Peptides against a protein of PDB entry 1IK9. Designs and how they scored, part 238

Target 1, 211 residues: chain A of PDB entry 1IK9
Amino acid sequence: MERKISRIHLVSEPSITHFLQVSWEKTLESGFVITLTDGHSAWTGTVSESEISQEADDMAMEKGKYVGELRKALLSGAGPADVYTFNFSKESCYFFFEKNLKDVSFRLGSFNLEKVENPAEVIRELICYCLDTIAENQAKNEHLQKENERLLRDWNDVQGRFEKCVSAKEALETDLYKRFILVLNEKKTKIRSLHNKLLNAAQEREKDIKQ
Target 2, 207 residues: chain A of PDB entry 1IK9 as posed
Amino acid sequence: MERKISRIHLVSEPSITHFLQVSWEKTLESGFVITLTDGHSAWTGTVSESEISQEADDMAMEKGKYVGELRKALLSADVYTFNFSKESAYFFFEKNLKDVSFRLGSFNLEKVENPAEVIRELIAYALDTIAENQAKNEHLQKENERLLRDWNDVQGRFEKAVSAKEALETDLYKRFILVLNEKKTKIRSLHNKLLNAAQEREKDIKQ
Target 3, 195 residues: chain B of PDB entry 1IK9 as posed
Amino acid sequence: MERKISRIHLVSEPSITHFLQVSWEKTLESGFVITLTDGHSAWTGTVSESEISQEADDMAMEKGKYVGELRKALLSVYTFNFSKESAYFFFEKNLKDVSFRLGSFNLEKVENPAEVIRELIAYALDTIAENQAKNEHLQKENERLLRDWNDVQGRFEKAVSAKEALETDLYKRFILVLNEKKTKIRSLHNKLLNA

## One batch from the design tools (peptide; made by RFdiffusion4, then SolubleMPNN)

Design b2_p27_3_s3
Fold by OpenDDE base, seed 5:
Structure b2_p27_3_s3 (fold): chain B 211 residues (1-211), chain C 211 residues (1-211), chain A 27 residues (1-27)
Amino acid sequence: as target 1 above (211 residues)
Amino acid sequence: as target 1 above (211 residues)
Amino acid sequence: SEEEKEKKLKEEIKKLEEEFEELEKKF
């Protein structure tokens, strides 16, 4: 079961923050349980897939698009405050909400809720769910933080090895060229010495021919 | 102001989850506000720094150590369930808690709480704080996740550059040695050619002397 | 860039090879 709690303001009680809980299985389209509380009283209703389909038909809206609008209205939490208006009558237990656009406001949905006999149990369970969600999110944060610290260390280690490899490549090239020049200069000196010996031998032969 | 909400079980009402809220400024040692709720009623008390000092003295415990034990008892949340036992009388509004060790249980602290006239407001504010904390923790999780994905990309990029640099270093060394051997072989061939010319010139001179 | 450094090194190698060929033409 998926669950979302949102803070809402009712048009009838704009000074009192209400909490809207929605619970569903896999998709909101399959129906949902809605719970409303003011921190003293609670009201719960079940909305079936058939009621969602009927509401979409009555609105002349495609079901998937309608469920998409329901998801924005009921699950958004602190969405932009002015787009969805919530109404609830404690007398009739009738909950309805409107989508407000610049030029038109229209009813998006309406549900009959039943007053919960033991609101304290619903409120305690709601607070338990919030505390459990906080603990799970904190554990995820601590895990992600440790993984970030690991990845940062691993990045610094590879970066340092890369910089050493670049410097070692430049040093290797410079050393190989220096060694090459030394050996080449030795061979050039031997070639020059052999040329001078050939020139001297030719000059001695020309002297021996000239007696 | 720092704040912590914990789920606790009272010895007097073991079937009903209670919520213990503690609020303090910078350090618990400076005093704190404690609020207890069962989701219907709420009770609040203020504990001063002077009361904490007196309780530490009465326990013959050093103040910093005592505050350390208070922090474990009151702020732990779902700590190991059996270490701290909570008691509350709805008649006297007296809250006290004990530390349970294998061989000894002792009272760690006791506070007078006042019944809140409007518990719904305290409960709504508590739920608001939980929802705000969930939203903040979700935003931190999303930020850490994006940073992890960035660090992983940056690690893969540097790792790929490092592997290319290693391969390029080995290729450079191999190419430089091949080029060096080619030039060295040319110079060895020239030296051999010059030695053969010197040997031929010496043999011709020895023929001219024998003639 | 690393490619520009490699290109500069190839040009320096080529200049050294040319200087060696010119030194060989004197021998």
Scores: peptide ipSAE 0.017, ipTM 0.802, DockQ to the pose 0.060; fails the geometry check
Fold by OpenDDE base, seed 2:
Structure b2_p27_3_s3 (fold): chain B 211 residues (1-211), chain C 211 residues (1-211), chain A 27 residues (1-27)
Amino acid sequence: as target 1 above (211 residues)
Amino acid sequence: as target 1 above (211 residues)
Amino acid sequence: SEEEKEKKLKEEIKKLEEEFEELEKKF
């Protein structure tokens, strides 16, 4: 089961933050359980897949698009632009919400809720879920933090090895060229010495032919 | 202000999860506000720095150690070993807690609480804090996840450059040696050719002298 | 003598070949 709790403001009670819980299995399209609370009273309703399909048809909206709008309305809370307006009558237990666009508002959905007999139990369970979610997210944060610290160490180690490899490559090239130049110069000197010995021998022979 | 909410079980009501909120400024030693709720009623008390000092003295415990025990009791919730037992009388509004060791239990602290007139407001604020903490932790998790993905890419990039540098160093060494051997062999051939010319010139001169 | 020059040249070449082989072992 997936669950989302959001804070909402009701048009009838704008000074009192309400909490809207939605619980569903895999997809919101398969139906969901909605719970509303003001921290004293709680109200619940179950919305079926058939009701969701009927609301989409009544709106002449494609079902996937309609479910996408339900997800934004019911799982985001009041978005920063007050795009969704929530209404609830405690007398009729009728919950409905509207999407507010620049020039057009329309009812997005409506649900009959039932007053919970033991609201304290629903509130305790809601707080338990929040505390569990905090603990899970904290454990995940600590894990990700340790992993970041590990990856940073591993990056620094490889970076340091890479820099040493670059420097060692340049040093190797320089050393090899120096050694090669020394040997080449020695061989050039020997070639020149042998050439001079040949020239001298030829000159001596030309002198010996000329008596 | 720092704040921690924990779930606890009271000895008097072990079937009903209670929530213990502690709020403090910088350190628990400077005093704290305690709030207890069952999701229907709430009770609050303020504990002063002087009361904490007096409780430490009455226990003949070093203050830093005593505050360390308060932190474990009041901020951890019931640890997995039920090391802390919580008691509350709704009639007297007297809250006290004990530390349970293998062979010894002792009272760690006691506070007079006052019943909150509007428990729904305290409960709503508690849920708001939980939802804010969830949102903050989620944003931190998303940030750490993106940073991990970045660090992993950066590590792979440097690792790939390092491996290329190692291979390029070995290839450079091999290429330089091959080029050097070619040049050396050319110089050896020239030296041998010049030597043979010297030998031939010497042999021709020896023939001309014998002629 | 021409023979002494030839012998000295052969010794210099032999020494060069040995130095080349030692260098080829160091590379």
Scores: peptide ipSAE 0.016, ipTM 0.801, DockQ to the pose 0.077
Fold by OpenDDE base, seed 1:
Parts: structure tokens; C-alpha cells; sequence
Structure b2_p27_3_s3 (fold): chain B 211 residues (1-211), chain C 211 residues (1-211), chain A 27 residues (1-27)
């Protein structure tokens, strides 16, 4: 089961933060359990896949789009621009919410909730879930941090090896050229010397032919 | 202010998860506010730096060591081995806890709490803090994940450049040697040819002198 | 003639120097 808890503000009680827990299996489209609490009382309702489909049809909205709006409303609360307005009557246990756009507000959905007899148990379970989620996220964060530090070390190691390889390539090229030039110059000098000796021998022979 | 919420089990109510919130400024040693809740009622107490010092003295324990035990008890709950036992009387509002070791249990500390008149507000604030912490930790996890993905890409890029540099170095060395050998062999052949010409010229001259 | 042999040898040395300069330019 997947779960999301959001803080919401009710139009009827704007000074009292409420918490909206939504629980579902695999997808919100298949239905969900909604729990509302003010930290003292709790109210729960179950929304079926058929109710979600009917609400989408009543709105003349494609089901996937409607579920997308439900997800934005119920799993993130009002949003940063108060895009969703929540209403609840403790008397009728009727929960409804609206989407507020620039020039149009419309009812997005409504649910009948039931008052929980033991709200403390629901609240404790909700807090437990939050604490478990914190612990899991902290463990994941510590793991990612250690992995980040490892990757950074590995990057620095390879970078240093790369820089050494570049420098070693340039040094090798320079050394090979220097050695080549030295050997070549020795061979050029030897060729020149042998050539001069041949010329001298020829000139001496030409002198010897000329008595 | 720093804050930690832990789940605890009271010896008096082992079937009901309680939540222990500890709030402090910079260090637990300077004092803290402790809040206990069962999801319906809440109890709060303030522990001063002087009380912490007195408890450490009464225990004949070094203050830093005592604060270290307080931190383990109050900020992590019972621990994985039920090392800490928590006791609370709703009638007297007396909270005390013990450290359980293999052959010895000892009282680690005690606090007088006061019943909160509006527990719902404390519970709502506690849930808000949990939700804020979840959101912050999620954002941090997403950031670390993106950074890890970046570092992995950067590592792969440098690794690929390094491998290319190694291969290019070997290829360069091989090419330079091949070219060097070609030129050197030509010069060696020329030297040999010139040397043979000189030897022939000398031999011819020696023949001409004998003639 | 020995002069022709000398000239030919100088040309061969020059050619080897040019081939080397071309190699140096390709390095």
C-alpha cells in the first residue's frame, strides 16, 4: 500500500491545520482510503474505483486527467498558490474540494467520511508512519552521501591519472624526438664525414693522375 | 532549535506507542524541552542545564558522559535491544527512564511533566514537523541523487578520455618508432654504401701504387 | 666522372635531408 500525508487547511477551520492521509494500492485510480485529522479527531472514508470513474464522468473529464487532478489535490494539499480549497463539515462528515483557477473555480470531488471512534490510534499510526519515513529517508540520504563521496574520490583519482597520462604522452613525444634528432644528427655527421673522405680520396687520385 | 521525535513504549502502557519529542538549543547539555504524547494527550516539561548537571553529579558521572547517555535514551528511544526503559505516571506526571545492562539496571533520569491543556495543537505541530522533515529530506535526497548521476557521468567522461589518452600514447610511440626505424635504416644503408665506396677507392689506390 | 659521383652523392644526401625535414614536419 502506498500512503501520502499532506497538511491542508479547511475553509471552515482555516486556523487549524488538518492532515489528510491518502492510502492506495498501486494507483490512486483503483480507489483509496482518505483520513482527515485535526490532531484530536479523525475521520475516514473509502473511495472506490467506481466512485472515481463516476466523478470523472460527471465532470465530463477523462479519467486519467481526473485522477491526475485528484493526485495533485489530495497528495500535495492546497499547493503553493492555494490552487485547491478544502471543505469539511464535522456535522455531516462531508468532505469536498475545489480547484481554483484565475477566472473559474469548480468542485473537483467530494467524499463522505465517518468519524473514527479511537482517533488516538489513527494519530499514533500516522506519526509512526512519519517517523518511519524519516528514518528511511535519512538512511537513504546517508547512503547517497557516502556514494557521492566515493564517486568524487573516484573522479579525482581518474582525473589525476588522466592528467599524468597527458603529461607523460607529451614527455614521451619530446624524449623520442630528442633521441631521434641526436641519433639522426650523428648519422648525418657520419655521412658528411664519409662523403668528404670520398671527395678527398677522389681529389688525391686526380692529383696522382696529373706527373 | 534542534528537535528529535522518537517512538517509545512506556512500562505502564506497553501496548500504546508514545512519542517523545525533545527540543534543545545547540546542545542537549544546555537544557531541553521534553514532550510526551499518546496521540490524544500531551505532557511537557523543561529540563534546565542545572538539573542535567545535578543528575550527573547525583549519578557520580562525568557530565559529558551523562549527556551522552541522555542523548542515546531520549533521542533514539529504547534502542534495538530495549536498552532504555521508560516510565510515566499520568497521575503524578512523573517521567523516569532506566538503562538496562546485562547485570545492572539503573535510573538514568527523571522529569516532572505538565499536562498540556490543548494536546491537539502539540500533536498538529509535531505532525507538521514530521512532514516538513520528510519534505526537506526528500529534497536533499533528490539533490544527492542528481549529484551522484552527474558525478557518474563526469567519471565516465574522464575515464573514456583517459582510456583514449593511454591508447593514443601507445599509438604515438609505435608510430614514432616505426618512422624512426625507417629513417635510421636509410641512413645506416647510406653509411654502409659510403664506407664500401671508400674501401674500394682505397683498394684501387693500393693497386695503382703496386702498379 | 668522380665529379658526377660527388654530385650524385650530394644530391642523395640532400634528398635524405629533405626526406628527413618532411618527416620532421610530419612528427
Amino acid sequence: as target 1 above (211 residues)
Amino acid sequence: as target 1 above (211 residues)
Amino acid sequence: SEEEKEKKLKEEIKKLEEEFEELEKKF
Scores: peptide ipSAE 0.019, ipTM 0.803, DockQ to the pose 0.087
Fold by OpenDDE base, seed 4:
Structure b2_p27_3_s3 (fold): chain B 211 residues (1-211), chain C 211 residues (1-211), chain A 27 residues (1-27)
Amino acid sequence: as target 1 above (211 residues)
Amino acid sequence: as target 1 above (211 residues)
Amino acid sequence: SEEEKEKKLKEEIKKLEEEFEELEKKF
């Protein structure tokens, strides 16, 4: 089961923050339980998949698009305050919400709620869920922070090894070329010396033949 | 101002989760506001720095140690359920809590609370704070997750560059040595050939002198 | 003597071969 709690403002009571809890299984399309509270009273209703389908049909809206609008209205929390207007009558227990477009407002959904006999239990459970969510999110934050610190250490270690490898490669190339040039020059000098000795020996032979 | 909300169980009402809110400035030692709620009623009291100091003195406990015990009792949330026992009388508005040690329980603190006239406002504000804390923690989680993904990419990039650098260094060394050996062997062969020519020229001269 | 020249040349060749073998051992 998934749950989302959001704060809303009712058109009838704009000075009193209300809390809208929506609970569902996998998808909001399969139906959901809606709970409204003002911190004193609570009202709950169940919306079935058939009611969602009927409301989509009555609106001539494709079901997936309609459920997408429901999700934005009911699960977004404090979205931009002006896009969705929430209405509730405590007398009729009728909850409805409208989507405000630039030139047209239309009713997106309407639900009959029932007043909860023990609102304190609903409120306590809602607060418990908030505290559990805080604890879970804190544990996740601490885990992600420790992972970030690990990844940063691992990055610094490989970066330092990489820089050493680059420097070692350049130093190796330079050293090998220097050593090669030294040995090559020595062998070139020896070859030149041996050629000169051969030329001298040939010139001496030509002198010995000429008496 | 710092705030912590925790769930507690009262000895008088063990089946009903209560919520203990503590609000303070910088340190719990400077005093705090304590609020208790059951989701229907709320009770609030202010504990001054002087009251904390007096309670520490009455206990013959060092103030920092006493405040450390207060912090564990009041801010730990669901610590191990058996270490601190909470008591509240709705009639006297007297709140007290005990630390349970193996062989001795002792009263750690006692506060006079006042029943809040509008508990719904306190409950709404408490729920608002929980929802704000959830939103802040979610934003922090998303940020840390994006940082983890960035650090992992950065690590993979430098690791791949490092592996290429290692391979390139080894390949460079191997190639330079192979080229050096080839050139060196050519020069060795040339030197040997020149020495053989010198030896042959010397032997021919010796024949010409004996002839 | 021509024998001394040949011996000296053989010693120079041998020394060059040893220097080359020492270079080969450093690779």
Scores: peptide ipSAE 0.016, ipTM 0.801, DockQ to the pose 0.075

Design b2_p27_3_s4
Fold by OpenDDE base, seed 1:
Structure b2_p27_3_s4 (fold): chain B 211 residues (1-211), chain C 211 residues (1-211), chain A 27 residues (1-27)
Amino acid sequence: as target 1 above (211 residues)
Amino acid sequence: as target 1 above (211 residues)
Amino acid sequence: EEEEKKEKEKKEIEELEKEFEELEKKF
């Protein structure tokens, strides 16, 4: 089961932060359980897949698009731009929400809720879920941080090896060339010396033939 | 201000999860505010630096060690080993906790709390803090995940460059040696040829003199 | 003939020197 808790402001109680819990199986489209609380009272309702389909049809909206709007509204709260307005009547237990666009506001959905007899249990469970989520996220953060530090060390090691390899390649090339030039120059000098000796021997022979 | 919320079980209400919020400035040693809730009622108390010092003195414990035990008890709850036992009387608003060792249990601390007149506000604020902490931790997780993915890409890039550098070094060395050997062998052959020509010229000269 | 052969051998050495200088320039 997936769960999301968001804070919302109700038009009827704008001074009191409410909490909206939505829980669902795999997809929000399959239906969900909605729980509303003000930290004292709680209200719960179940929204079926058929109700979601009916609301989409009533809006003349494709179901996947409608569920996409439900997801934005119910799982994110109002958001930073007051794009969604939430309404709840404690008397009727009727919850409805509107999408506010620049020039148009329209009802996005509505749900009948029921007042929970023991709201303290619902609130405790909600807080437990928040604490569990915090602990899980902290454990994940610690893991990712340790992995980040490992990856950075591994990167620095390979980078240092790479720099050493580049320098060693350049040094090797330079050394091999220097050694090659030295040996080659010795051989060139020896060839020149031998040629000069052959020239001298030929000139001496020509002198000896000329008495 | 730092804050920690933990779940605890009270000896008086073992079937009801309670939430213990502790808030402090910089260090727990400077004093803290403790808030207890069962999701319906809330109780708050302020513990001063002087009270912490007095409790440490009464226990004949070094203050830093005592604060270390307070931190373990109050910021972690009972923990997985029931090392800390929490007691609260709704009638007296007296909160106390014990450390349980193998052979000895002892009172670790005690605080007078006051019943909050509007527990719903405290509960709402507590839930808000949990949701904010979840959001912050999620943002940190997303950042660390993206950074890990970056570091892994950077590592793979440098590793691939390093492997290419190693291979290029080996190839360069092999090529330079092959070229060097070729040229050197030509020069050696030329030197040998010139030496043989000199030997022949000398032998011919010795024949010409003997003739 | 012997001078031409020496001049040819000298040219071959100079060509091998140039090939080597060209190798030195290509590296």
Scores: peptide ipSAE 0.017, ipTM 0.811, DockQ to the pose 0.108; fails the geometry check
Fold by OpenDDE base, seed 4:
Structure b2_p27_3_s4 (fold): chain B 211 residues (1-211), chain C 211 residues (1-211), chain A 27 residues (1-27)
Amino acid sequence: as target 1 above (211 residues)
Amino acid sequence: as target 1 above (211 residues)
Amino acid sequence: EEEEKKEKEKKEIEELEKEFEELEKKF
């Protein structure tokens, strides 16, 4: 079961933060359990897939689009844009929410809730879930931090090896060319010396033939 | 102000998870505010630095060691080892906790709490803090995840450049050596040819002199 | 004298051949 807790403000009680918990299996489309609390009282309702389909049909909205709006309204919390307005009557236990567009507000959905007899249990479970989520997120954070530190060390190691490889390549090329030039010059000098000896020997032969 | 919320179990009510909030400035040693809730009622007390010092003295424990024990008891939550036992009387509002050693349990501390008149406000604030902490930890996790993905890409890029540099260095060395051998062999052949011409010229001179 | 000169030239060739073999052994 997936769960999301959001802070909401009710139009009837704007000074009191309420908490909206939504719990669902796989997708919000399959239905969900909604729980509202003010930290003293709690109210719960179950919304079926058939009710979601009926609400979508009543709005003449495609079901996937409607579920997309439900997800934004119920799971995003109070985004800074008051795009969604929440209303609840403690007397009728009727919960409804509206989408506020620039020139038009429309009811997005409505749910009948039931007052929970033991709100303290629901509140304790909510706090437990929050603490569990904090612990999981902290463990993930510590893991990711250690991985980041590892990856940074590994990057620095390879970077240092790469720079050494570049420098060693340039040094190798320079050294090999210097050695090549040196040996070529020695061989060139020896070839010149042998040519001069051959020229001198030919000149001496031409002198010996001329007597 | 730093804050920690922990789940605890009271010896008097082992079936009901309680929440212990501790709030402090800089260090627990400077004093702290303790809040206990069962999700319906809340109790709060303030513990001064002088009370912490007095409790340490009464236990004949060094203050830093005592604060270290307080930190483990009050901030670690119910660690899986029942090393710390929590007791609370709703009648007297007396909260005390014990450290359980193998053969000895001793009272580690005791605090007078006061029943909060509006527990719903304290509970809402607790839930708000949990939700804020979740949001902060999620944002940190998303940041660290994106950084990990960046560092991994950067590592793969440098690794691929390093491998290309190694291969290019080996190829350069091999090519330069092949060229060097080729040119040296040409010069060696030319030197041998010139020496043979010089030897032949000397032999012809020796024939012409004998003739 | 001419035989000593030929022997000296032959030694210079043999030394050059050794230098070439030592260069070839570094490869």
Scores: peptide ipSAE 0.016, ipTM 0.810, DockQ to the pose 0.088
Fold by OpenDDE base, seed 2:
Structure b2_p27_3_s4 (fold): chain B 211 residues (1-211), chain C 211 residues (1-211), chain A 27 residues (1-27)
Amino acid sequence: as target 1 above (211 residues)
Amino acid sequence: as target 1 above (211 residues)
Amino acid sequence: EEEEKKEKEKKEIEELEKEFEELEKKF
């Protein structure tokens, strides 16, 4: 089961933060349980897949698009621009929410909720879920931080080896060229010496012919 | 202000999870506010730096060590081995906690709490803090995940460049040696040719002298 | 004939020197 808790404000009680818990199996489309609390009272309702389908049809909205709007409304709260407005009557236990666009507001959905007999139990479970989520996220953060530090060390090690390899390549090239030039110069000197010996031998032969 | 919420069980009500909130400024040693709730009622107390010092002295414990035990008890709950036992009387509003060692249990501290008039407000604020902490930890997780993915890409890029540099160094060395051997062989051939010309010239000179 | 042989040997030396200079420019 997946769960999301959101902070919302009701039009009827804007000074009192309410908490909206939504719980679902795999997909929100298959239905969900909604719980509303003010930290003293709690109200719960179950919405079926058939009710979601009916609301989508009544709105003449594509079901996938409608479920996408439900996800934004119920799992994110009002949003940063108060795009969603929440209404709840404690008397009728009727919960409804509207989407506010620039020029148009429309009812996105409505649910009948039931007052929970033992709200303290629902509130304790909600706090437990929050604490468990904090612990899980902290453990994940510590893991990711340690892995980040490992990757940074590994990157620095490879970078340092790469820089050494570049420098070693340039040094090798320079050393090989220097050694080669030395050997070439020795061979040039030997060729010149042999040529001079040939020239001298030819000159001596020309002298020996001339007597 | 720093804050920690822990899940605890009271000896008097082991079936009902309680939540222990501790709030402090910079260090727990300078004093703290403690809040206990069962999701319906809440109780709050303030502990001063002087009370902490007095409790450490009464225990004949070094203050830093005592504060270290308070931190473990109050910020971590019972711990994985039920090392800390929590007691609360709703009638007297007396809260005390014990440390359980193998052979010895002792009272680690005690506080007088006051029943909060509006527990719903305290509970709402506690849930708000949990949700804010979840959001902050989620944002940190997403950041660390993106940074890990970046570092992994950067590592792969440098590793690939390093491997190419190693291969290029070996290829360069091999190519340079091949080129050098070719040029050396040409010079050796020229030296041999010149030597043969010298030998022939010497043989012709010996013939011309005999002739 | 001997002058032509000397001139040929001189040209072979000059070509060798040029090949050497070209090699020195490549290294």
Scores: peptide ipSAE 0.019, ipTM 0.809, DockQ to the pose 0.078
Fold by OpenDDE base, seed 5:
Parts: structure tokens; C-alpha cells; sequence
Structure b2_p27_3_s4 (fold): chain B 211 residues (1-211), chain C 211 residues (1-211), chain A 27 residues (1-27)
């Protein structure tokens, strides 16, 4: 079961933060349970898939688009406070919400809720769920932090090996050229020496012909 | 101000999850505000630095060690349920807690609480704090996830550059040796040619002397 | 003929020295 809690402000009680809990299975389209609380009283209602389909039809809206609007209204929490207006009557237990556009407000949905007999149980369970969610998110954050520290170490290791490889390539090139020049110079000296011997032999032969 | 909420079970009401909120400035040693709720009623008390010092002295415990034990009892939430026992009387508003060791239980601390007139405000504010903490932890999680993805990309980039550098170093070495061998072979051929010319010139001179 | 052979050998050495200088400029 998926669950989301959001803060809402009711038009009837704008100074009192209310909490809207929505619980569903896989998708909001299959229906959901809605719970409203002010921290003293709680009200719960079940919305079926057929009711969602009927509301979409009554609005002349495609079901998937309608469910997309429900998700924004009911699950986003305080989106910009100006987009959705929430209304609840404690007397009738009737909850409705409107989408506010530039030039028009329209009712997006309505639910009949029932007053919970033991609101403290609902409130305790809601707080428990919040604390569990905090603990899960903290554990996930600690895991991601450790992974980031690992990845940073691994990055620094490879970076240092890369820099050493670059320097070693440049050093190799320089060393190979130096060795090559030394061996070439030895061979040049040997060629010059052999040439001088050939020149001397030719000069001696020319002296021997001149007697 | 720092704040921690934990679930506790009272010996007097073991079936009802209670919530213990502790709020402090920088350190628990400077004093704290404690709030207890069952989701219907709330009780609050203030514990001063002098009261903490007195409790440490009464226990014949060093203040820093005592504050360390308070932190474990009051802030850890459900540590293993067996280490700390919480007691509260709604009639006296007296809260006390014990540390359970293998062979002994001892009172670690006690507080006089006051019943909150409007418990719904305290509960709403507590839920708001939980929802804010969830949102902050989610934002931190999303940030760490994006950093993780960045670090992984950067690691893969440097790894790929490192592998290319290794391959380029090996290719450079191989190419330089091939070029060097070619030039050396040319110079060896020239040296052999000059040596053959010297041998021929010496043989011709020996023929001319015999002639 | 022997002077022409010496001059040819001298030119071959000068060309080799030039090739070596060009190699030394490339290295």
C-alpha cells in the first residue's frame, strides 16, 4: 500500500493546519482511502474506482487526466497554495476541493467522510508512519553518502593513475629519444672514422704511385 | 534549536504508542524541553541545566557521562526496547525513566510535566515537523543521488581516459622502437658498405705492391 | 675518376649528415 500525507488549509478553518492522508494500492485510479485530521479529530472516507470514473465522466474529463489532477491535488502537499482550495464541513463530513485557474475555479472532487471514533489511534499511526519514513530516508541517505565517499575515492585513485600514466608516457618518449640519439651518434662517429680511414688509404695509395 | 521525536511505550499504557519530543539548544546539557503525547493529550516540561547537574550529582555520575545516558534514553527512540523503561502518571504528570542492566535497574531521570491546554496545536506542530523533516531528507536524498550519478560519470570518463593513455603508451613504445630499428639497420648497412670498401682498397694496394 | 669517387663519397656523407640533422630536428 502506498501512502502520502500532506498539509492542507481548509477555507472554513484557515488558521488550523489540517493533514490529508491518502492511501492506495499501486495506483490512485484503483481507488484510495482519504483521512483528514486537525490533530484532535479525524475523518476517513473510501473512494472507489467507480466513483473516480464517475467524477471523471461528470467533469467530461478523460480518466487518466482526471487521476493526474487528483494526484496533484491530493498528493503534492502544499503545492503553491493558490492552485487547490480545500473545503470541509465537520457537520456534514463533506470534503471537496477546487482547482483554481486564472479565470475560473472548478470543483475537482468531493468525498463523504466519516468521523473516526478514536482519532488518537489515527493520529498515532500517522506519526508512526512519519517517523518510519524519516528513519527509512535517513538510512537511504547514509547509504548514498557512503557510496558517494566510495565513488570519490575511486575517482581520485583513477585520476592519480591517469596523471601518472600521462607523465610516464612523456618520460618514456623523452628517454627513448635520448637513447636513440646516443646510439645514432655512436654510429655517426663510426661512419666518420671509416670514411677518414678510406680517405687516408686513398692518400697513401696516391703517395705510393707518385716514386 | 535541535529537536528529536521518538516512540516510547509507557509501563502504565503498554498498548498505546506515546511520542517523546525533546528540544534543546546546541547541547542537551544546557537544558531541554520535553513533550509527551499519546495523540490526544500532550504534556510538556522544561529541564534546566541546573536540574541536569543536580540529577548527575544525586546519581554520583559525572555530568558528561550522565548527559550521554540522557541522550541515549531520550533521543535514540526505540533503542532495543529492553534498555530503557518509561513511566508516566497522567494524574501526577510525573515522568520518569529507568535504565535496565543485567542485574539492576536504576532511575536515570524524572520530570514534572504540565498538561497542555491545546494538545491539538502540539500534535499539529509535531506532525508539521515530521513532514518538514521528511521533505528535507528527500531533498538531501535527491541531491546525493545526483552527486552519485555525477561521480559515477566522472569515474567512467577518467577510467576511459586512463585505458586510452595505457594503450597509447604501449603503442608509442612499439612505434618508436620500430622507427629506431629501421634507422639503425640503415646505418649498419652503411658501416658494412664502408668496411667492404676498405677491405677492397687494401687488397688492391697489396696487388699493386706485388706487382 | 678517383677524385670523382671521393667527391661522390663526400656528398653521400654530407647527405647522411643532413638526414641526421633532419632526424635530430624531428626528435
Amino acid sequence: as target 1 above (211 residues)
Amino acid sequence: as target 1 above (211 residues)
Amino acid sequence: EEEEKKEKEKKEIEELEKEFEELEKKF
Scores: peptide ipSAE 0.019, ipTM 0.810, DockQ to the pose 0.078

